# Ledger of designs, part 72: peptides against a protein of PDB entry 4GMN

Target 1, 375 residues: chain A of PDB entry 4GMN
Amino acid sequence: RYANITLLALVTLASIGTDFQETLVKGNQGSRESPISAADEEWNGFDDADGDAMDVDQKSSSGEDQEEDYEEIDVKEDDEDDDDDSITSEMQADMERVVGADGTDDGDLEDLPTLRELIQTAVPQLIRLSNLPIDSDESLTIQSHALSALNNISWTISCLEFANGENANIHNAWYPTAKKIWRKTILPILEADSADLKLATQVTSLAWAVARVLHGETPTDGNPHRKFISLYHSSKQQAGGNSNSIEEPEDPFQGLGVKCIGVVGSLAHDPAPIEVNREVGVFLVTLLRQSNNVPPAEIVEALNQLFDIYGDEELACDKEVFWKDGFLKHLEEFLPKMRTLTKGIDKRTQPELRTRADEALLNLGRFVQYKKKHA

## One batch from the design tools (peptide; made by RFdiffusion4, then SolubleMPNN)

Design b2_p13_1_s3 (from b2_p13_1, 7 letters changed)
Fold by OpenDDE base, seed 1:
Parts: C-alpha cells; structure tokens; sequence
Structure b2_p13_1_s3 (fold): chain B 375 residues (1-375), chain A 13 residues (1-13)
C-alpha cells in the first residue's frame, strides 16, 4: 500500500515536472519572435553580454567620498568533518535549511509557491528515495521513479534563463539543491559501477539537467567527467557486442552517448578547472576526428558543447586549451565531414536530427570564421 | 513518462 502511494506520488511529481516544462517552453516560444534567418550573420562569440549599454548620461553630481568600510566577511571555512552521519539526518537538516530560508532575497520563492514546494519539500525526499538500498524489485522501481522525478524537475529548472541575473531567486534556491542532487544522488550511483544501463541512462540524464545550471561550478570531487567519459566508451563497447542491445531510443538525442556528451560538456564550462576543461575538450574533439563511427546526434551535441565551452575568447580555457591544443585545426578539418554527414541525414525520416545537424553545421562554419578572426 | 530531454537549443545567433 505505501509503495503504491509512493509510486503514484513519484509519477505525479514527474508529471508536474513535464507539464511545467511544457508551459515554460510554450511561454518562451511566445516571446521568441521568429528568429530572423540568421543564416548570413557572422557569429561574434557567445557574449553572455547582451550589452544593450543604455548610455546612461552620467550627470557629474559631485557626491562626497564616503569611504564605505568594507567589512571583511571572514568566510569561516567550516571544515565540516565528514562524519558518517546517516543520509536521513543530513536530509532532514537539508530540508530544514531549505525550508528555513526565512525571507532573505537569496532564494525567496514567495511568488512561486509550487516551485518552492518542489525544491524545498519534494526534491529532498526524492534524493532520499533515489539513494535507498536496492534490496528488491520494489526498491529499484522506487529509485527509478525518484530519478525520473528529479530528472524532470531538474530539466524544467534548467530551461529557465539565468543569464544577467534573470530568475536569480530561482537560481539561488536551486543552486544548493542541485549540488545536493549531485553529491547525494548522482555521485553515489556513478561510484556503484552498476552494469545497469537503464540506471546509468537515468542518472546521466539527471546529471546533464543539473550540470546545465551548475556548469563549471559542478562539484569536481572524484573526477565525474572521467566517469561519464568512461560510461560513454563502455556504452559503445556493449552496443557493439550484443544484438540484444537495448533498443536505441527512437529519438537519437535520447541516447546515453548524447547524454554523456551533454554532461561532460556542461561540466567543462568556466569556471571549471583547466585540466577538466582540457580532458573534456580533447574527448569532444576526438569524437569529431572519429566521426565515421559516431552517431550524428552525438556529433551535433559535441559540436554544440564545443561552441558553448570555447565561444568566449576572454575565458582562460580559450588560450590555455582551445588555442594551445590546436582545436581550431580539428574543427576546420571537420567542416567538410560535417557537410557530408548532415547531407546524409534523410529529412523525411529524421527531420529533427537533420534540422539540428544543419544548425550545428552553420554554427561550425561561423565559429571557425570567428576563431580565425580572433586568432 | 517520456524522460525529459534537452529541448532543442536556442539557435545560437
């Protein structure tokens, strides 16, 4: 009885996540005036600066120099000793901390009561349910549904715009919770080295949704990017050996390979450690070099991740990785291959894949031109 | 439930 109620609640939460995403997508589509056929505009980088510099005419009013005393906020690094406190006590404390964020502008969701309850009340319980000991088919079913609910909530939140301080209240409320999902759900499942490709696909989908908000601020403990790269390679080896391969999802972009690329790409964004960025960048560029054996959807995702990671020339990764490791040459050498790959996709049978490949090809051309101009 | 996937990216302008 309790398990059926729990499963129904998890199914309901996962449904709320999907319905909320569909509403956000519809809302954002209503604000998207038809993109001007951007076919001929030069790609000028990923300046997150929509610098509509409104020329605020600085009327020179000579206001007196009040030396505001910068109180040095002594950030006590509380060395939280990793006491083996049961996941249940930490989760109660995390629930109390997330619920007890009284009225400071940092993560106040007063105007968003449904989202607040999802983040503050539902997600901590979903983390617990995703981390239950697997001792039965029932516990495995509960975990799978909890991961599905977390995935849908996390994907929904990752569809919000957080650039330029947009939705800062949601970002601030979600950010610590996203880190908790990473540390308490994603990492333990990745470390368990489960041969369950279904579980691996679920956790990788969740990891991508979480990493799309945390980017390079995603916890680097245990080198999770290497675990996802390893999972990518392992998934390819298993698919090649057994004719009873898990039916490749009808949607090419739902594949475990695409999800692994999306995770590691997101993990490599600034301010990721340069060595994490390098390892991911080399992985992505290596996929392009080996493109004859890589599904088109994975190539599209790898290109898009490379554009996002290396789109800004002011970032340390541009100089220390992109230029230093000679990525431009690999992208240039890939252009004719990408044209051939894209033309090989049947618009009738795979319209979405073809559209996304045409876009990625266009962006690759522009990105290569941009990087040549800014060399 | 269809697992939520990444929406098609905004075409990067």
Amino acid sequence: as target 1 above (375 residues)
Amino acid sequence: MKPMAPLPRKPWV
Scores: peptide ipSAE 0.042, ipTM 0.806, DockQ to the pose 0.080
Fold by OpenDDE base, seed 4:
Structure b2_p13_1_s3 (fold): chain B 375 residues (1-375), chain A 13 residues (1-13)
Amino acid sequence: as target 1 above (375 residues)
Amino acid sequence: MKPMAPLPRKPWV
């Protein structure tokens, strides 16, 4: 009886975390589709006037334009108004305030009562449940559901912008709780060194969500970056040896390898210790050098982490790691390989992976040019 | 519950 009630509560908390994220994603998409009625300031392209382009006589062959009658397939947008009646009017009002807050409102979490109760009341209970002694299949099930709920909540909060002091009230409320999740849930599970790849995937997903907010302020006790690098390598060795296909997740970005890269990349941001930054940077650059044996999604994530870590020249890691360890040369040498890799991704079968690879390739070109100007 | 993925990144500026 108590277990079923606990499981139902954990499923409900994990659902709430999902619904919040979906709403934040929809809200951030709607704010991008607001037409930039930026006035047509005609960027007068450089009139490089002097190119004598020879008059090639366009002999007008009148090809009869067959008007192919494009049947306008009226794609009924099934507005699946998934009116999931699960969202209370209070939760909806809290989500709308979080999505619509372009304001420097020094708003206390007093104005976000549902988010406040989620952080202050629910998350501490989930941390407790994730730390129960494992003595039965029931306790394993409770731990897995508690980790899933913590994951979804932590991912949702990590989708908020905290740059430039945005959402500072939410950041300040979450920050001590995120450190508590790290110290009480993530580290103990990583130290237990369980051969359970499902548990490892759950804790790594949670660790990534937490590290996306804490960055280099993530507790460095016990060198967690090395544990995730070790887990990355161990996961690759197990996939090669046992024909028990742990079904690689259908989504390439849900793989344990991508999650490990996301965690260690986030851990290496300033103000991380320079030794932690170096070990992570060398790991990421080594993946690019070994790219022939690395899944494309892991390459995309490794590039994005390298851009985020080394994008600022004022940071100590730029001088002490990026330039000192010669990372620019490795990125330049990788550009042709990235072009080949990206072109090898089929847009029809893997549209998201192709889009993210095209973006990462573009950013790699820009980043290399930036670093060359600041050399 | 699907594990949440990171949202599409803003282009590096």
Scores: peptide ipSAE 0.043, ipTM 0.811, DockQ to the pose 0.078
Fold by OpenDDE base, seed 5:
Structure b2_p13_1_s3 (fold): chain B 375 residues (1-375), chain A 13 residues (1-13)
Amino acid sequence: as target 1 above (375 residues)
Amino acid sequence: MKPMAPLPRKPWV
């Protein structure tokens, strides 16, 4: 009885995190569909009048009308009104406030009571549940659900804009909690060297969500970037040996390899130690050099991480790593390979992967041109 | 629950 109530509460907290993210994504898409005013620029067609009416009379033949009777498959849309009763009126009000908040309030989460209780009350309990001694299948199930709830909450918060002091109140409330998740949940599980790839995938997903907010301010204790690089390599070695392919997730961007790249890339942002930045930068550039054996989604993520890490020329890592270790040459040499890789992705079967690869290819060309002008 | 995907990044400017 208590276990089922705890599991239901953990599932509900993980749902709340998901629904909040989906609403933030939908709200941010709706703001980009500013109607391009159809400025009907009446392109006044050039009136070029010259009229030579060549009368080519070709007569050809009557092919028979085979009326193929298309049986109209009456797909009854069973409108299963999935009454998504998961979102409380208080959560909706907090979500509307977060989407509508002009980022000027450095205040306490007084105006966001549900988000406050989520960060201050729920997350500390989830951290506790994720750290229970594993002595039963029940404790494993509780840990997995607690990690899923922490993942969804952390991902949702990582989707907020914190640049230029936007959402500073949420950032300030989350930041110490994110550091607690890192130190109390992520690091202990990474140190346990568990052969459980499901647990490793859950922890790596959570680590990425946390590191997307903390960046280079993520605690560097015990060099966690090396553990994620090691996990990346270990995951590739296991996939090559056992015909028990862990079903590659249907979404290429949900793979453990992509998640490892996302974590280590986020950890390498300023103000990360230059040694951490260098080790991550060398790892990412090495993936590009070895691209023939690397999934396209991992290449897309590695490129995007390289752009975010080395996009600012004022940062110490630009001079001390990017230029000093000759990364520009490797990016230039990769451009032809990226064009071939992107063209090899079928738009019909993998539309998202193709779109993300086309974007990453465009950005790679721009980034290389930028760095050449600022050399 | 679907694992949350990394959102599309803003285009590099």
Scores: peptide ipSAE 0.043, ipTM 0.810, DockQ to the pose 0.089
Fold by OpenDDE base, seed 3:
Formats: C-alpha cells, sequence, structure tokens
Structure b2_p13_1_s3 (fold): chain B 375 residues (1-375), chain A 13 residues (1-13)
C-alpha cells in the first residue's frame, strides 16, 4: 500500500516535470515568431502554355469483384477523453510567469509557488529516496523512480535561460539544490561503481541535466569528469562483448555514450579548472579522430560541446587548451569526415539524426572559419 | 517516460 502510493507520487512528479518541459519548449518556439512581414513579392508564375494532350489509351482489364464481406467490427471508440489535465491551472500560471518574468533579483520564489514547493519540498525527499539502502526489489524500484523524477525536474529547469541574469530567482533557488543532488545522489552512485548499466544511464542523465545549469561550477571533488569518461569507455567495452540485447534506445541521442559526452562537456565550461577542461577537450577531440568507430549521435554531441566550451576567445581555456593543444587542426581534419558521415545518414529512417548532423556540420564549418579569423 | 533529447541548438553565428 505505502509503496504503491509512493510510486504513484513519484510517477506523478516525473510526469509534471515532462509536461512542464513540453510547454517550455512550445513557449520558446512561439516567442520566435516575430512576424516576418509578408513582403508580397508577387512571384509572377511563368505561363508555360503548351498543352500537348497525349491520349494514353485506357485498356479496360475487367478484374472480378470478390465481395469479401468485411464484418464491420463496431469498435466502440470509447472516447476515453483522458483529459490528462496533469497541468494544473496553478502550474500553467507559474509557467507563464517564468516565460514572462523580468528578473526580480531576489531568489524568492514567492510568485512561483508550485516551482518553490517542487524545489524546496519535493526534491529534498527525492534525494532521500534515491539514497535508500538497496536491500530489496522494492527499494531498487523506489530509487529508480526517485532518479526519474529528479531527472525530469532537473531537465525542465535546465531548459530555462539563465544567461545575462534571466530567471535569476529560479537559478538562485535551484543552484544549492542542484549542488545537493550532485553531492548526495550523483557522486555516491558513481562511487559505488555498479555494473548496473540501467542505474548508470539514469544517474548520467540526471548528471547531465544538473551540469547543464551548474557548468564549470559543478563540484570537482573526486574528479567526476574522469568517472564519466571511464563510464563511457566501459559502456563501449560491454556493448562489444555481450550480444545481450541491452535494448539500444530507439532514439540515438538517449544512449549512455551521448549522455556521458553531455555531462563531461558541461563540466568543462568556465570556470572549470584548466586541467579538467584539457582532459575533457582531449577526450572530445579524440572521439572525432576515432569517428569511424563512434556512433553519429555521439559525434554530434561532442561537436556541440566543443563549440560551447571553446566559442569564447576571452576565456582562459581558449589560449591554454584550444590553441596550445592544437584543436583547430583536428577540427579542420575532421570537417571532410563529418561531411561524409552526415551524407551517410538516411533522411527517411533517421530524420532527427540527419537534421542534427547537418546542423553540427554547418556549425563546424562556421566555427573553423571563426577560429581561423581570430588566430 | 521518454528520456528527453537534448534540445535543438541555436545555429552557431
Amino acid sequence: as target 1 above (375 residues)
Amino acid sequence: MKPMAPLPRKPWV
């Protein structure tokens, strides 16, 4: 009884996190419809006149009417109006305020009561539940659901813009909680060195969501970037040895390898220690050099992380790592390989992967040109 | 729950 109520509450908290994110994604798409004034450039259609009617003789082949009596199974559409009214009017009002809020400087979430309760009351309980002693299948299930709820909440918050002091109140409320998730949930699970790839995938997804907000301010204690690099390599060794169908996620971007790259890339941002940045940068550039043996989705993520880490020439990592370790040469040498890789992705079977690879290829060309101009 | 794909990036300018 209590377990089922706890599981239901954890599922509900994790659905709330998903619905919030879908609405934030939709809201951020709507704000980019600045009305491109329809300049009615009258595209004068070319009047190509010549209608030569080729009379193609319809030969009537009489196919025999087999009346197969399809019994009309009256499938009562039970319109289960699953009014998935999962988004309360209060949650929707909090979301509208988050999208519209001119940054009030105080980390007071007085105007965001649902988000406040989520961060201050729910997340501390989820951290507690993720740290339960695993002594039963029930405790393992509770941990997995608590990690899923923390993941969805952390991902949703990571979709907010925090640049230039935007959403500063939410950032200030989340920041200490994100550090607590890192220290109390993520690090203990990573230090346990469990052979459970499912648990490793869950904690790595959560770590990426947290690191997307904390960046280089993520706690560096115990060199977590090296743990995620090790996990990346271990995951590749296991996939090569046992044809145990670990269901490769249908989405290439949900793979443990992509998640490891996303975490370590986020950890390497300023103000990360230069040696952390170097170790991550060398790891990412090494993936590009070994691209023949690396999934395309991991290459896309590795490129995107390199652009974010080294996009600013004023940062210490540009001079001390990017230029000093000769990363430009490796990016230039990779450009023709990326063109071949991207062209090899079938648009029909993998449309998202192709779109993301076309974008990463475009950005790689621009980034290389930028770095050559600023050399 | 579908694990969330990383959002499409802004084109690098």
Scores: peptide ipSAE 0.043, ipTM 0.807, DockQ to the pose 0.077; fails the geometry check

Design b2_p13_2_s1 (from b2_p13_2, 6 letters changed)
Fold by OpenDDE base, seed 1:
Structure b2_p13_2_s1 (fold): chain B 375 residues (1-375), chain A 13 residues (1-13)
Amino acid sequence: as target 1 above (375 residues)
Amino acid sequence: MKAMQVPRKPATF
């Protein structure tokens, strides 16, 4: 009885997460259908008319720059390693820390009561349920449903724009919770090194959703990028050896390989340690070099991650990794291969994969041109 | 569950 109620609640939370995602995506699509006015205004070249631009001498008025001293709130991570092996006391303390007023200004989510309740009430319980001792098929089912609910909530939040201070209230409420999902749900499951590819796929999907918000601020403890790279390689070895066809997901972008690439790419963004960035960048570029044995969807994701990681020339990773490790040459050498790969995808049978490959090919051409101009 | 990969618009580099 209780298990069925718990499972129904978990399915309901997972549905709410999905329905919220669909609503947010539809809302964001509606706002971005500002008509592309066909500014096919034929840029008739600047005629070199020698016009004497006048010497307007207008005086500098000194505006006093008020340096707003942003007090760095030193969140003392009191990692009191109370090794009280009472999973219940640690889980209770973790729930209290995830719900505790010191990390979530509860005032900022007043206008978003559903998101508030998802973050503050549901997620702590889902973290707890994802960490239950696995002693039965029932506990495995509960964990899987808890991970599914966490995944859908995290994916929904990761579809919000947080650039330029947009949705800052949601970001601030989610950020500590996302770190707790990482530390308490994702890392323990990755460290358990389970041969369960379903569990690995679930946790990797969740990790990608979380890392799409945290980026390079994702906790680096235990080198999780290496665990996901290892998982990528292990998943390829298993697919080659056992005729137990894990039914390749009908959607090429739902594969464990794509998810691993998405995670490690997200983990490599600034302010990630340069060595983490390097290891991920080398991994991604190596996939392009080995593209004959890599699914097209993984190539598309690897390219997209490379564009996001190295799209800004002001970042330390541009100089210290992209240029230093000679990534431009590998991307340029990959252009003709990407054209062949993309043309090989049937638009009729795989329209989404073809569209995303055409986009990634276009962006690869632009990115190579950009990097050559800024060399 | 579709992990809704955000459609990538053509990047302006």
Scores: peptide ipSAE 0.035, ipTM 0.785, DockQ to the pose 0.073
Fold by OpenDDE base, seed 4:
Parts: structure tokens; sequence; C-alpha cells
Structure b2_p13_2_s1 (fold): chain B 375 residues (1-375), chain A 13 residues (1-13)
């Protein structure tokens, strides 16, 4: 009796998350039916204002060779005990609790009472229900429904614009909750290393929705990018061995491989650690190099993630990873392969995949040209 | 839920 009431509540919360997304999509479509007057404003490129090269006269001062006799200072190796001041996960959690206590900007959702109740009341209960001990088919069903509700809410929020301070109140209310979903729901399920590909697909979908908001600020505890890369490879090995293939989702963009790429790409954005960015960047570039054995939808997602990660030259990852690891050459070498791949997609049978591949091919050409100008 | 991959606008680089 209680299980059926809980399941009905979870289905209702998952529906509310869907209905809210449909409402946001309809609202954004209604704002786009304002006629784009075809102002062919030719984007006149930056006028090269001929800034006069100031001739800085290199006055060659011949400095004389002073042979300074460096006395070998016999520095005694005092074995200073490396007190590895590794900020323990407990100190980081206490610092987050102290920083969260001075943030009296509880993202005021006064104007959004339904969204406030979803974030503040429903999501904490869904996190609790996703972490129940699995001891029965009923508890497994409750977990799956709780994950579905969390996925729907998280995807809906991840479809909001947060650039330029848009929806800042929603971002501020969601951000601590998104971190809590990551730490309390996503990581424990990933660490349980379950052979359940359905559960793995659910948690990876949720992880992508969460990581699309948190980006490089997603908690790095336990190297989650490596877990998702491992899950990507494991999913490919299982698909090759058993003719009981989980019916590949009719939508090629709903595959576990695409979701893994979407998660790790999102995790690699600034301010992600450079080594996390490097490992993800190398993974994505390796998929392009191996493209003959990779589904077209995964190639499209991998390209899109590479564009988002390395689109800004001011970011440390541009210099320390993109240029240093020679990614431009791999993208250039992939251009003719991407043209062949895109042309091989039948527009009649896979119209969405073809459209997104044509877009990714166009963006790859632009991105390679951009990076060549900034080399 | 379909993961609504937001239709990517053509990237302006």
Amino acid sequence: as target 1 above (375 residues)
Amino acid sequence: MKAMQVPRKPATF
C-alpha cells in the first residue's frame, strides 16, 4: 500500500518535470515567432584599424660576462615530514557549510513557488529515495522512479539559459542541490559498479543534466570523468558480445555512449583541473581518430563537446591542452572523414542525425579556421 | 524523458 502511494507520487513528480519542460519549450518557441526581419546585416569583420607599429628601438646593451663563482651551499636535506595538508573531504564539506552560511542569497524563488517546492522539498526526498537499500524488486522500482523524477527536473533546469546572469535566482537555488544530487545520488550508484545497464543509463542521463549546469565546478571526488570513460568502454564491449542487445534506443542521441560523452565533456569545462580536461580531451580526440568504429551520434556529440571546451582562447585549457597536445592537427585530419560520415547518413531514415551531423561538420570547418587564425 | 539535447546554434567562433 505505501509502495503504491510512493510510486504514484514519483510518477507525478516525473510528470511535473516533463510538463514544466514542455511549458518552457512552448514559452521559448512563442518568443521566437517574433518575425526575424531578414536584416542581412553582413557581419562586417573587425576593421583592421592600422595601429601604427611603434618602433621600439632594441638598444643592444652588451653586458659583460661576470663569472660569479657560485659557492656550493651544501643544503642539508632536512627530512621535513611532508604533512600532506590534503584538505580532507570533511574540511571541504565544512568549508562549503561555512561558505553556504554566509550566502544569505538563498536564490529567492518567491516568484517561482512551484520550482522552489520542486528544488527545496521534492528533490531532497528524491535523493533519499534513490539511496534506499536495494533489498527487493519494490525498492529497485522506487529507485528507478526516483532517478526518473530527478532526471526530468535536472534536464528541465539544464535547458534554462544561465549565461550573462540570466535566471541567476534559479541557478543559485539549483547549484547546491545539483552538487547534492551528484555527491549523494550519482557517485554512490557509479561506485556500486552494477552490471545493470538500465541503471547505468539512468544515472548517466541524470549526471549529464547535472553536469550541464555545474560544468567544471562538478565535484571531482573519485575522478568521475574516468568512471564515465570506463562506462563508455564497458558499454561497447557488452554490445559486441551478447545478441541480447538492449534494443538500441530508436533515437541515436539517447544511447549510453552519447550520454557518457555529454557527461565527460561537461566535466571538462573551465574551471576543471587541467589534467581532467586533458584526459577528457584526449578521449574525445581518440574517438574522432577511431571514427570508423564509433556511432555517428557519438561523433556529433564529441565534436560539440570539443567546440564548447576549447572555443575560448583565454581559458587555460586552450594553451595547456588544445595547443600543447596538438588537437588542431587531429581536427584537420578528421574534416574529410566527417564529410564522408555526414554524406553517408540517409536524410530520409535519420533526418535529425543528418541535420546535427551537417551542423557539426559546418562548426568543425569554422572551428579549424578560427584556431588557425589564433595559432 | 528524451534527453532534449538543445539544438545547437551554429557556433560563432
Scores: peptide ipSAE 0.035, ipTM 0.788, DockQ to the pose 0.074; fails the geometry check
Fold by OpenDDE base, seed 5:
Structure b2_p13_2_s1 (fold): chain B 375 residues (1-375), chain A 13 residues (1-13)
Amino acid sequence: as target 1 above (375 residues)
Amino acid sequence: MKAMQVPRKPATF
């Protein structure tokens, strides 16, 4: 009875985290549909001035019209408006404030009561529940749900903009809590070295969400980047050997490999120690070199991490790692492979993967050109 | 030009 109430509360906290995220994403999409006035300069397409008119007069052939009568299956969309009224009016009001606030206030979470209670009251209990001794299937279930709730809350907060002092009040409230999640939940589970891939996936997802806010300020105790690199390699070795491969998630970006890349990439950002940055940078560049044996989604994430880590020439890692270790050459050599990889993704069966690969390819070309100008 | 950050989908559980 108490366990079921605890589980229901944990599921509800996880739902609240998801719903908050979906609304932040919707709010950020609505702000981008402001009609950019038609003053974006004519990208003068390449004048391919090579007017070689090859007049290939291919003349053939009448093939008969077979009218295949496609019976229009009238799929009644049962509009089950499952208005999951899970969003409290207070949570909706907090979400509207977060999306609409000019985030310049270093203030307290006084104006964000739901978010305040999530950070100050709920998260400390979730950290406690995620650290229970595992002595029963019930304690394992409680840990899993506590990790799911921590994951969703942490992901939601990681979708806020914190650059240039935006949402500084939320950042300031979250930052010590994020460090506590890292030290009290993530590190102990990673140090337990459990063969449980489900637990490893949950902890790696949570670690990515936390590291997306903390970046290089993530606690470096016990070299966690090496643990996630090891987990990446271990996950690939297991997939090759047993027919009980965890079904790859339907979304290729939800795979453990992508999550490991996302964590280690985030950990390598400034002000990370140069040696941490180097080990991660070498790992990411090595994935590109070995791309024939790497899922396309992991290549896309590895590229995005490389762009984010090395996009600023003023950072110490630009000189001490990117240029010193010759990363530009590896990125240039990868361009033709990325074009082939991207073209090999079917737009009909994997539209999102194709779109993100097309974007990563475009950004790779731009990034290589940028680095060549700033050499 | 800052490389365009591709939006990362958060993990849905």
Scores: peptide ipSAE 0.031, ipTM 0.774, DockQ to the pose 0.359
Fold by OpenDDE base, seed 2:
Structure b2_p13_2_s1 (fold): chain B 375 residues (1-375), chain A 13 residues (1-13)
Amino acid sequence: as target 1 above (375 residues)
Amino acid sequence: MKAMQVPRKPATF
């Protein structure tokens, strides 16, 4: 009886975390659909003044009208009005405030009562439940659900903009809680060195969500970046041995390998110790060098992490790691491989992976050009 | 439960 009530509460908290994300995504789409008044900022195209006018003769070939009779496929929209309007009017009002608030107020969540109760009341209980002794399948189930709820809440908060002092009230409330999740939930599970890949995937997902807010200020106790690098390598050895037993996640980006890359990348940001940054940077560059044996989604994530870590030349890691360890050469040598990799992804079967690979390829070209100008 | 993952914005350099 008590366990079923606890499990229901954990499922509900994990759903609330998802519903907040969906509302945040919808709110960020609605803010883009606010009509940018067409100030035709004429994209003054690059004034490539080299007008070699190749006069290509317009040979009008009149090709015949094949009226392809488009059979109107009457797609009956089965309006499965799954109005799972689980989003309360209070959650909507909290999300509208988060999306619309020029974050000028110091640290008070008075205006965000639902988010306040999630951070201050729910998360401490989830941390407690994730740390219970595992003595039964029931306690393991409770831990898994507590980790799922912490994951969803942490991911949702990590999707908020905190640059330039945006959402500073939420950041200030979350930051000590995020450090507590790291020290009390993530580190103990990573230290237990469990062969449970499901638990490892859950804790690594949570670690990524937390590290996306804490960055290089993530607690360095026990060198967690090395544990996630080790977990990355261990996950590859297990997948290679038993091609029949790990359901590859339907989403290529949900893989444990991608999550490990995302965690260690986030941990390597300034103000991370230069040695942590170097170990992570060398790991990421090594994935690019070994790209023939690395899933495309992990290559995309590794590139994006390299851009986020080394995009700023004013950071100590630019001089002490990027330039000193010769990373530019490895990125430049990877460009033709990335073009081949991206072209090998089928747009029909893997549209998201292809889009993200096209973006990562574009950004790799720009990043290499940027770094060559600042050499 | 689907694990949440973040949409990336294109990097500006």
Scores: peptide ipSAE 0.039, ipTM 0.797, DockQ to the pose 0.060; fails the geometry check

